# Designs tried in a protein design run: peptides against a protein of PDB entry 3HUF. Part 23

Target 1, 320 residues: chain A of PDB entry 3HUF
Amino acid sequence: MWIIEAEGDILKGKSRILFPGTYIVGRNVSDDSSHIQVISKSISKRHARFTILTPSEKDYFTGGPCEFEVKDLDTKFGTKVNEKVVGQNGDSYKEKDLKIQLGKCPFTINAYWRSMCIQFDNPEMLSQWASNLNLLGIPTGLRDSDATTHFVMNRQAGSSITVGTMYAFLKKTVIIDDSYLQYLSTVKESVIEDASLMPDALECFKNIIKNNDQFPSSPEDCINSLEGFSCAMLNTSSESHHLLELLGLRISTFMSLGDIDKELISKTDFVVLNNAVYDSEKISFPEGIFCLTIEQLWKIIIERNSRELISKEIERLKYA

## One batch from the design tools (peptide; made by RFdiffusion4, then SolubleMPNN)

Design b2_p28_7_s1 (from b2_p28_7, 11 letters changed)
Fold by OpenDDE base, seed 5:
Structure b2_p28_7_s1 (fold): chain B 320 residues (1-320), chain A 28 residues (1-28)
Amino acid sequence: as target 1 above (320 residues)
Amino acid sequence: KEKEEEEKKKKIEELLKEEEKKIKEAEE
């Protein structure tokens, strides 16, 4: 989200969130959802127009800001952004930090981008929330992104957490739920006066982790916890592969269970399968190898003695 | 704290006087 602040009293000493939309900035406007009052002698009654665009798909992957357009409203003293005069038709900015000077005002409006990017695990939830979140200047998507700051966990009561949720947790992404999204939808009016009223997701995350026994105490407890073990995985999901890498596993890939030969078995401690393959082909598993799902592996990893548990399971199958 | 606030206030007042000067210079 864009946040503006200014030195001195020109913004009344308050920080304000700018959501996607259009703002008239000037000396003789009243602060509201579409106006920003700035008081200085050289500032025109209506001085500039700020236009913040909705986030692009590219912004979801890069963590870039919503495009910020500045137009001077044919003022006597002009408008500058980052020490450059704004052109007659206006200029657009993708920098994360903007110093906006109105007229000859000695104080600048500082605009800075606070990164917030929400990944969804469920396309239905994305479809429900994307429009509202985009209107808050929050990029949204389904695919993994290095720019992701928050991950929406689907609350299915009694279901195992998804691979996406597991991976998001290990990446130290803040896990959130529908309750946080609902709260975000209500803050738009309140944060006009005070940007500090933007809810922190950390409390929501703490509550999710506390109330769900499927999470370890920290990501650090799981990262590289299986260092020195080797697995084979069906080449189906990039996210699953990255999850196993974060566990410190050496990964071999195969295309079908029929491709698991004696050589692969000799180099592999266990085989990781998706649920569909595990359920359909459990009667045809190769002899002498431990096969499990990612969810079954996760249940072992969240235990304090995960390495011992896996070692015992590998040994059981070697002697069977 | 009070001295620092007074110095900040004086600096603001000086900057505002400079703005007034720049306005007058642009009107001449």
Scores: peptide ipSAE 0.321, ipTM 0.836, DockQ to the pose 0.891
Fold by OpenDDE base, seed 2:
Structure b2_p28_7_s1 (fold): chain B 320 residues (1-320), chain A 28 residues (1-28)
Amino acid sequence: as target 1 above (320 residues)
Amino acid sequence: KEKEEEEKKKKIEELLKEEEKKIKEAEE
């Protein structure tokens, strides 16, 4: 989201969130959802138009700002952005920091980008929320991104957390739920005058982790917890691979259970399978190898003695 | 603290006077 602040008292000493939309900026406008009052003698009654675009798909992957357009409204003293005069037709900016000078005002409006990118695990939930979040200037998507700051967990009572949720947690992404999204939808008008009223996702995250026994106490408890172990997995998902890498595992990939030969078994401590393969092929598992799902592995990982637990399971199957 | 606030206030007043001067110079 864009946040503006100004030196002196030209913005009444307050910070303001600018959501996607159009704002008329001037001395004689009243502060509302589409107007920004700025008080200085050289500022015109209607001085500039700010237009903030909705997030692009590219913004989701880069964490770049919503495009910020500035147009001077044919003022006597003009408008500058980053010491450059705004062109007569307006100019567009993708910089994360903008210094906006209106007329000959000695104080600048400082606009800065607060990055927030929300990944969804569930496409249905993305479809439900994406429009509303984009109207807040929040990029949204399904795929993992280095710009992702938040991850929406689907709160299904009694279901195991997804691989996406597990991976988001280990990446130290702030996990949120629908309750936080609902809260975000209610604050839009309240944060116009005070950007500090933006709800903190960390409180939601803490509550999710505290109230769900499927999460470890911290990502650090799981990161590299299985260092020194080797696994084999079906080459099915990049997220699953990245998750296992974050656990410190050496990973071998195979295409089918038939590729699990004696050589692979000798070099591998356990095999990680997806639920569909595990359920369909459990009768035909190779002898002498420990096969488990990612969900079963996760249940071991969240335990304090995960290394001992996995070692015992490996030993039980080697001597059975 | 009071001196720093007074200096800041004085600096703001000077900057505002400069703005007025620049306005007047552009009207002449």
Scores: peptide ipSAE 0.321, ipTM 0.836, DockQ to the pose 0.865; fails the geometry check
Fold by OpenDDE base, seed 1:
Structure b2_p28_7_s1 (fold): chain B 320 residues (1-320), chain A 28 residues (1-28)
Amino acid sequence: as target 1 above (320 residues)
Amino acid sequence: KEKEEEEKKKKIEELLKEEEKKIKEAEE
């Protein structure tokens, strides 16, 4: 989200969030959802127009800012952004930091981008919330992104958390729920005068993790916990692959169950399958092969003695 | 703390006077 602040009380000592939309900036406007009062003698009654665009798809993947447009409203002293005079037709900016000088005011308005990018695990939840979040200047999507700061956990997931949630946790992404999204939707008016009133997602995250036994105490408890073990995985999901990598596993990939030959089995400690393949083929698994789902693996990994548990299962199946 | 706040206040007042000067110079 864009945040503005300024020195010299020209913004009344307040920081504010600028959501996507249009703002008239000037000395004789009243602070509201579409106006920013700035107090200086050289600033015109109506001095500039700020226009913040909604997030783009590119912004979701890069964590870049919503586009920031500045137009001077034909003022005597003009408008500058990053020491450059704004063009007659206005200029657009994608920099994360903007120093906006109105007229001859000795104080600049500092606009800075606070990155918030929300990944959804469930497409239905994305469809429900994306519009509202985009109107807050928050990029949203389903696909994994290195720019993702928050992850919305699906509560309707049955007896286990999803692979997406597991991976988000190990990536140290802040896991949030629908309750946090609801809070975000209500703050739009309250944060106009105080950007600090934005709800803390970390508190929501702490509560989710604390109250759910499917999470370890920290990502660090799981990262590289299976170092030295080898697995084979059906090449179905990039997230699944990255999850197994974060566990410290050496991974071999195969395209079909038919590719699981004696050579591959001899080089692997266990085989990771998706739920559909596991459920359909479990009766046909060769003796001596430890096959499990990612969800089953996760249940082992969250235990304090995960390495011992896995070793025992491997041994049990080799001698059965 | 009080001295630092007073110095900040004085600096703000000086900068605002400079703005006023720059306004006058642009009206001439």
Scores: peptide ipSAE 0.321, ipTM 0.836, DockQ to the pose 0.871
Fold by OpenDDE base, seed 3:
Structure b2_p28_7_s1 (fold): chain B 320 residues (1-320), chain A 28 residues (1-28)
Amino acid sequence: as target 1 above (320 residues)
Amino acid sequence: KEKEEEEKKKKIEELLKEEEKKIKEAEE
């Protein structure tokens, strides 16, 4: 989201979130959802127009800012952004930091981009929330992104956490739920006066972890915890592969259970299968190899003695 | 703390006087 601050109390010493939309900036406007009052002698009654666009699909993957347009409203003293005079037709900016000078005011409005990108675990929740979140200047998507800051967990009571949730946790993404999204939607008016009233996602995250025994205490307890082990995996999601990489596993891929030959078995400590293959093909598992699902692996990895537990299971099946 | 606030206030007043000067120079 865009946040504006200014020196010299020209914004009354307050920080403000700018959501996608149009703002008239000037000396003789009242602060509201579409106006920003700035008080200085050289600032016109209506001085500039700020237009913030909704996030693009690219912004979700890059963590880039919503496009920020500045137009001077034919003022006597003009408008500058980053020491450059704004063009007659207005200019558009994709920089994360903007120093906006109105007229001859000695104090600048500092606009900065606070990155927030929300990944959803399922398409239904994305469909429900994406429009509202985009109107807050928050990029949303389903696919993993290096720019992802938050991950929406679907709380089905009593269900196992998804691979997406496991991976989001290990990559240190803030896991949130519907309650946080609801709260986020309600603060839109209050943050006009004070950007600090933005809800703290970290508190929501702490509550999710505390109330769910399927999470370890820290991602650091799991990252590289299986370093030195080797696994083979059947054609899984990209998230599944990345999850196993974060565990420190050496990963081999195969296309079918029939491709698991003696050579692969000799190089592999265990085989990771999806739930469908694990349940349907149990009778066809290769002899002398430990086969498990990602969910079964996760139950082991969250234990303090995960390496010992895995070693015991590998040994048990090699000698059976 | 009081001295720092007074110095900050004085600096703001100087900057505002410079703005007034620049306005006047642009009207001539």
Scores: peptide ipSAE 0.320, ipTM 0.836, DockQ to the pose 0.939

Design b2_p28_7_s4 (from b2_p28_7, 12 letters changed)
Fold by OpenDDE base, seed 3:
Structure b2_p28_7_s4 (fold): chain B 320 residues (1-320), chain A 28 residues (1-28)
Amino acid sequence: as target 1 above (320 residues)
Amino acid sequence: SEEEKKKKEEEKKELLKKEEELIKEAEE
């Protein structure tokens, strides 16, 4: 989200969130959802127009700012952004930090981008929230992104956490739920005057982890916890691969259960299958190899003695 | 400190004076 602050108390010491929309900036405007009062002798009654665009799909993947447009309203002394005079038709900015000078005011408006990108675990939740979040200047998506800061877990009572949720946790993404999204929607008016009133997602995250036994205490408890073990993976997502890598596993991939030969069995501790293959092909599993789903593996990983547990299962099936 | 506040207020006054000078220079 865009946040603005100003030097010399020209914004009355307030820090404002600028959501996507249009703002008239000037000396004789009243502070509201579409106006920013700035008082200096060289600032016009209506001096500039700020326009913040909604997030693009690219912004979701890059964590880049919503486009910030500045137009001078044909003022006597003009407008500058980052020491450059704003063009007659206005200019658009994608820099994360903007120093905006109105007229000859010696104090600048400092605009800075606070990155927030929300990944959703399922399309239904994305469809429900994406519009509202985009109107907050928050890019949203379903796909994994290095720019992802938050991950929305679906609260289905009694459901196991998804691979996406597991991976989001291990990569230290802040896991949130619909309660946090609802909370974000309620503070919109208050954060216009004070950006510090933006709700902290970390408290939501802590509560999710504390109240759900499907999570370990920290990502660090699971990262590299299976170092030294080898697995073979069949028909899993990219997130599944990355998850297994974060566990410290040596990973081999194969296309069919028929590719599991004696050589593969000799160098692999266990096979990771998706749920569909696991359920349909249980009767055709190769002898002498431990096959499990990622969800079954996760249940082992969250235990304090995960290495001992997995070793016992490997041994049990090698001698069966 | 109170001294730092006074210094910042003096700097602010000097900067506002420069704004007035720049306004005059642009009117000449």
Scores: peptide ipSAE 0.267, ipTM 0.802, DockQ to the pose 0.888
Fold by OpenDDE base, seed 1:
Parts: structure tokens; sequence; C-alpha cells
Structure b2_p28_7_s4 (fold): chain B 320 residues (1-320), chain A 28 residues (1-28)
């Protein structure tokens, strides 16, 4: 999200969020959703136009800013961005920090990008919220991204958390819910005058974790908790692989249960399956190997004695 | 501190005077 601030009280000492849209900037405009008043003698009544584009798909993966266009409105003293005069047709910027000088004003408008990228666990929730969030200048997507700052948990009452949610938690992504998204949708008008009024996602996250027994106290309790164990992962998503890596597991990937021979069983502590394979193939599991789902593994991992619990299950099946 | 506030206000006043000078130079 773009935030502007300025020195010398030319923005009345307030920070402002700039959502995707067009803004007329000048001395003789009234602050509203499409106008930014700046007070200096050399600033024209209507001095510049700022245009912020909606997020691109690339911005979701990179955490880059929404494109920021600046056009001078044929002013006497011109407009500069990062010490360069804005061209007659306007210029577009993808830098995370912009120093905007209007006319001969000795104070600059500082525009900076606060990175916020929201990953969704399911396509239905993304379809519902993406438009609204993009209009806030927030990139959204389904796929894992190194730029992801927030993850929307799907609250299905009575269901286990998804692999995506588990992975987001271990990556230290801020987990949020639909209640937070609803709150975000209402702030658009209130944050025009004060960017500090942006809702704190950390409070929402703390409440989600505190009230859900399916989460450990911290990601650090689970990261590398299974160091020294080995697993075979069968036909599982990339997120599942990365999740198991974060647990400290040595992972072997296989396409089918038929690929599990006696040699592999001797080297593998347990087999991780997706729910569909686990349910369909439960009768055909190889003898002497512990097979479980990621959700079943997670239930063990969140326990304080996870290593002991896993060891007991492995032993139980080796001697059965 | 009150001294830091006063210093910032003086610096602001000097910068605004410079803006007025730059406006005048550009009108001549």
Amino acid sequence: as target 1 above (320 residues)
Amino acid sequence: SEEEKKKKEEEKKELLKKEEELIKEAEE
C-alpha cells in the first residue's frame, strides 16, 4: 500500500494512504478520495496528478509496489520525482520510495510502499475478496509467494486446518480471517486523513492463534522439531513438501504406494499421504510402515512431546 | 525538547524564505 507523508506540514502533518486511483494534487484542492491539498507558495492550484494502478500479478510474487504515475499539470515550476523533472507526458515509477517535489517547495512529499500481499487458501475466498483488496492496492493470490505477508484462513467449523494454513504459520505469515477482510473493506474512507488508522492484522492473528487449539504457541515450537527423522511423501503438493522440510524431515518423493519397497521401508520412518490416497489405499498399506496424513502429522507436531509420540507410533507398527 | 521544537521551527522559516527567493528569481 502506498503511504505519503511530507515535511514542513505541507500535508498538515498527516500521513495518508493512497489507494489505486487518480489524485489531483495542489494548493487549492480539498482533501478527499481524489484530491490532496498541499500548502506552499510555489505550488499551483492544481499542480500534479498522481495515478496509482491496481496491483499486478507480478507484484504479488515480488512484493513490489503498485505502479505510481506522476504528471505535471503544466505548472510554472514543474514537478520532480527523485530529483528528476517529470516529463510532459508524465512518468511511471516502480520504486518503493519516491521523493516528490512540487514546484519550488523546499519540502518533499515522501511516498513509500508498505508491503502487504495476501494469500488465500481457497479460490472461492479469493474470488470473493480479490477485487476489494486490489482496490486497496493489496496484491492477492492463491499460490505461495516469498512476498506473502498475510494468509487468509478458511474458517470451517470443526475441520482441521489446511496444509496451506500450517505452512503459512510455519513461514511466520500473519494468519487472518474473513472478519479482518471485512474490516479492511470499511477503512478506505477513514484512513484518508491518517494512515495509522490502518487495522492491525497482528491483533487478529493473535486472537486466531489463541482461540484455536490446532496451533502451537509459536512456529519455533514446530520448526525442525522432527530433525533426524525421514519420510516418504507420496504424490503431494509443493506446499506439503516445503512444510515437511520446515519440520526438519529428510524427504523422499514417490508417485505411488507401489514404489515403496522393503529397502525404502528400512530407510523411512513414516509415509506421508494426502487424504484422498490415505482413505482409498488404507487397506493396501505396506506392513511394517507408519502411514499418516499431513493433518495427522500436524496433530502430533503441535504436541509438546511430538518426537516421543512419533517414535512410539513408529515402534508400535514395526512390532505389530 | 522545547529547544528542538524551536530549532525545527526556525529551520522551517528559513526554508520557506528560500522558496520565496526562488519564486522571485523565476519571475524576473
Scores: peptide ipSAE 0.267, ipTM 0.802, DockQ to the pose 0.940
Fold by OpenDDE base, seed 2:
Structure b2_p28_7_s4 (fold): chain B 320 residues (1-320), chain A 28 residues (1-28)
Amino acid sequence: as target 1 above (320 residues)
Amino acid sequence: SEEEKKKKEEEKKELLKKEEELIKEAEE
């Protein structure tokens, strides 16, 4: 989201969120959802127009800002952005920091981009929320992104957490739910005058973790917890691979269970399978190797004695 | 401190005076 603040009292000492939309900036406008009052002698009654575009798909992957357009409204003293005079037809900016000077005002309006990118685990929830969140200047998507700051957990009562949720937790994204999205959608009008009124996602996250026994106390309890072990994995999802890497595992990939030969077994402590393959192929598992699902592995790694539990299962199969 | 507040108010007055001078120079 874009946030503006100003030096001195030209914005009345307030920090304001600018959502996607159009704003008239000037000395003789009233502060509302589409107007920003700025008080200085050299600032025109209607001085500039700010236009913030909705986020692009690229912005979800890069964490880049919504495009910021500035137009001078044919003022006596003009408008500058980053010490450069705004062109007659207006200029567009993709920088994360903008210093906006109106007329000869000695105080600058500082616009800065606060990164917030929301990943969804479920495509139906993305379809439901994407439009509303984009109108807040929040990029959204399904795929993993290095720019992702928040992850929406799908709460199915009585089901295990998904691999996406497990990975989001370990990569230290803020896990949120539908209740937080509802709250976030309602604050648009209340945060116009005070950016500090934006809801804290960390409180929602703490409540999710506290009330769900499927989470460890912290990501640090699981990160590198299986260092020194080796696994083989079916080449299924990038998220599954990255999850196993964050556990500190050495990973070998295979394309089918038929590719698991004596050589692979000799250098592998256990095999990680998806649920479909695990359930269909239980009868055909190679002898002398421990096979488990990611969900079964997760149940082990959240235990305090995870290394001992895995070691016992590996030993049980070596001596059988 | 009260001295730091007073200094910031004086700096603000000087900056506003410079804006008035720049306005006058552009009107001559």
Scores: peptide ipSAE 0.265, ipTM 0.800, DockQ to the pose 0.966
Fold by OpenDDE base, seed 5:
Structure b2_p28_7_s4 (fold): chain B 320 residues (1-320), chain A 28 residues (1-28)
Amino acid sequence: as target 1 above (320 residues)
Amino acid sequence: SEEEKKKKEEEKKELLKKEEELIKEAEE
């Protein structure tokens, strides 16, 4: 989201969130959802127009800002952004930091991009929330991105957490739920005058972790917890591979269960399978190798004695 | 400190005076 602050008292000492939309900035406008009052002698009654676009799909992957357009409203003293005069037709900016000077005002308006990118675990929730979140200037998507700051967990009663949720947790993204999204939808009016009133997602996250026994106490309890073990996996999702890497596993990939030869078995402690393959192929598993699902692995990993538990299962199958 | 606050208020007054001078120079 874009946040503006100003030097001196020209914005009454408050920070403001600018959502996607159009704002008239000037000395003789009243502060509201589409107007920003800035008081200085050289600032025109209606001085500039700020237009913030909704996030692009690219912004979700890059964590880039919503496009920020500035237009001077044919003022006597002009408008500058980053010490450059704004062109007659307006200029568009993709920089994360903008110093906006109105007229000869000695104090600048500082606009900065606060990165917030929300990944969804399921397409249904994305479809439900994407429009509203985009109107807040928040990029949204389904795929993993290095720019993701938040992850929306699908809470289905009685379901295990997904691989996406597991990976998001280990990647130290802030896991949120629909309750936080509801809060975001309601704060739009309250944060206009004070950006500090933005709800803390960390509180939502803490409550999720505290109330769900499927999570360890911290990502640090699981990261590299299986260092020194080796696994083989089918060429599955990138999230599954990255999850196993974060556990400290050495990973070998194979295309089919038929590719699991004696050489691979000799170098591999266990095989990780998706649920569909695990359930369909249980009878055809190679002898002498421990096969499990990611969900079964996760249940072991969240235990304090995860290494001992895995070692015990590996030993049982080597000597069977 | 109270001294830092006073200094910032003086700097602010000087900057506002400079704005007035720049306005005047642009009107002459």
Scores: peptide ipSAE 0.267, ipTM 0.802, DockQ to the pose 0.902

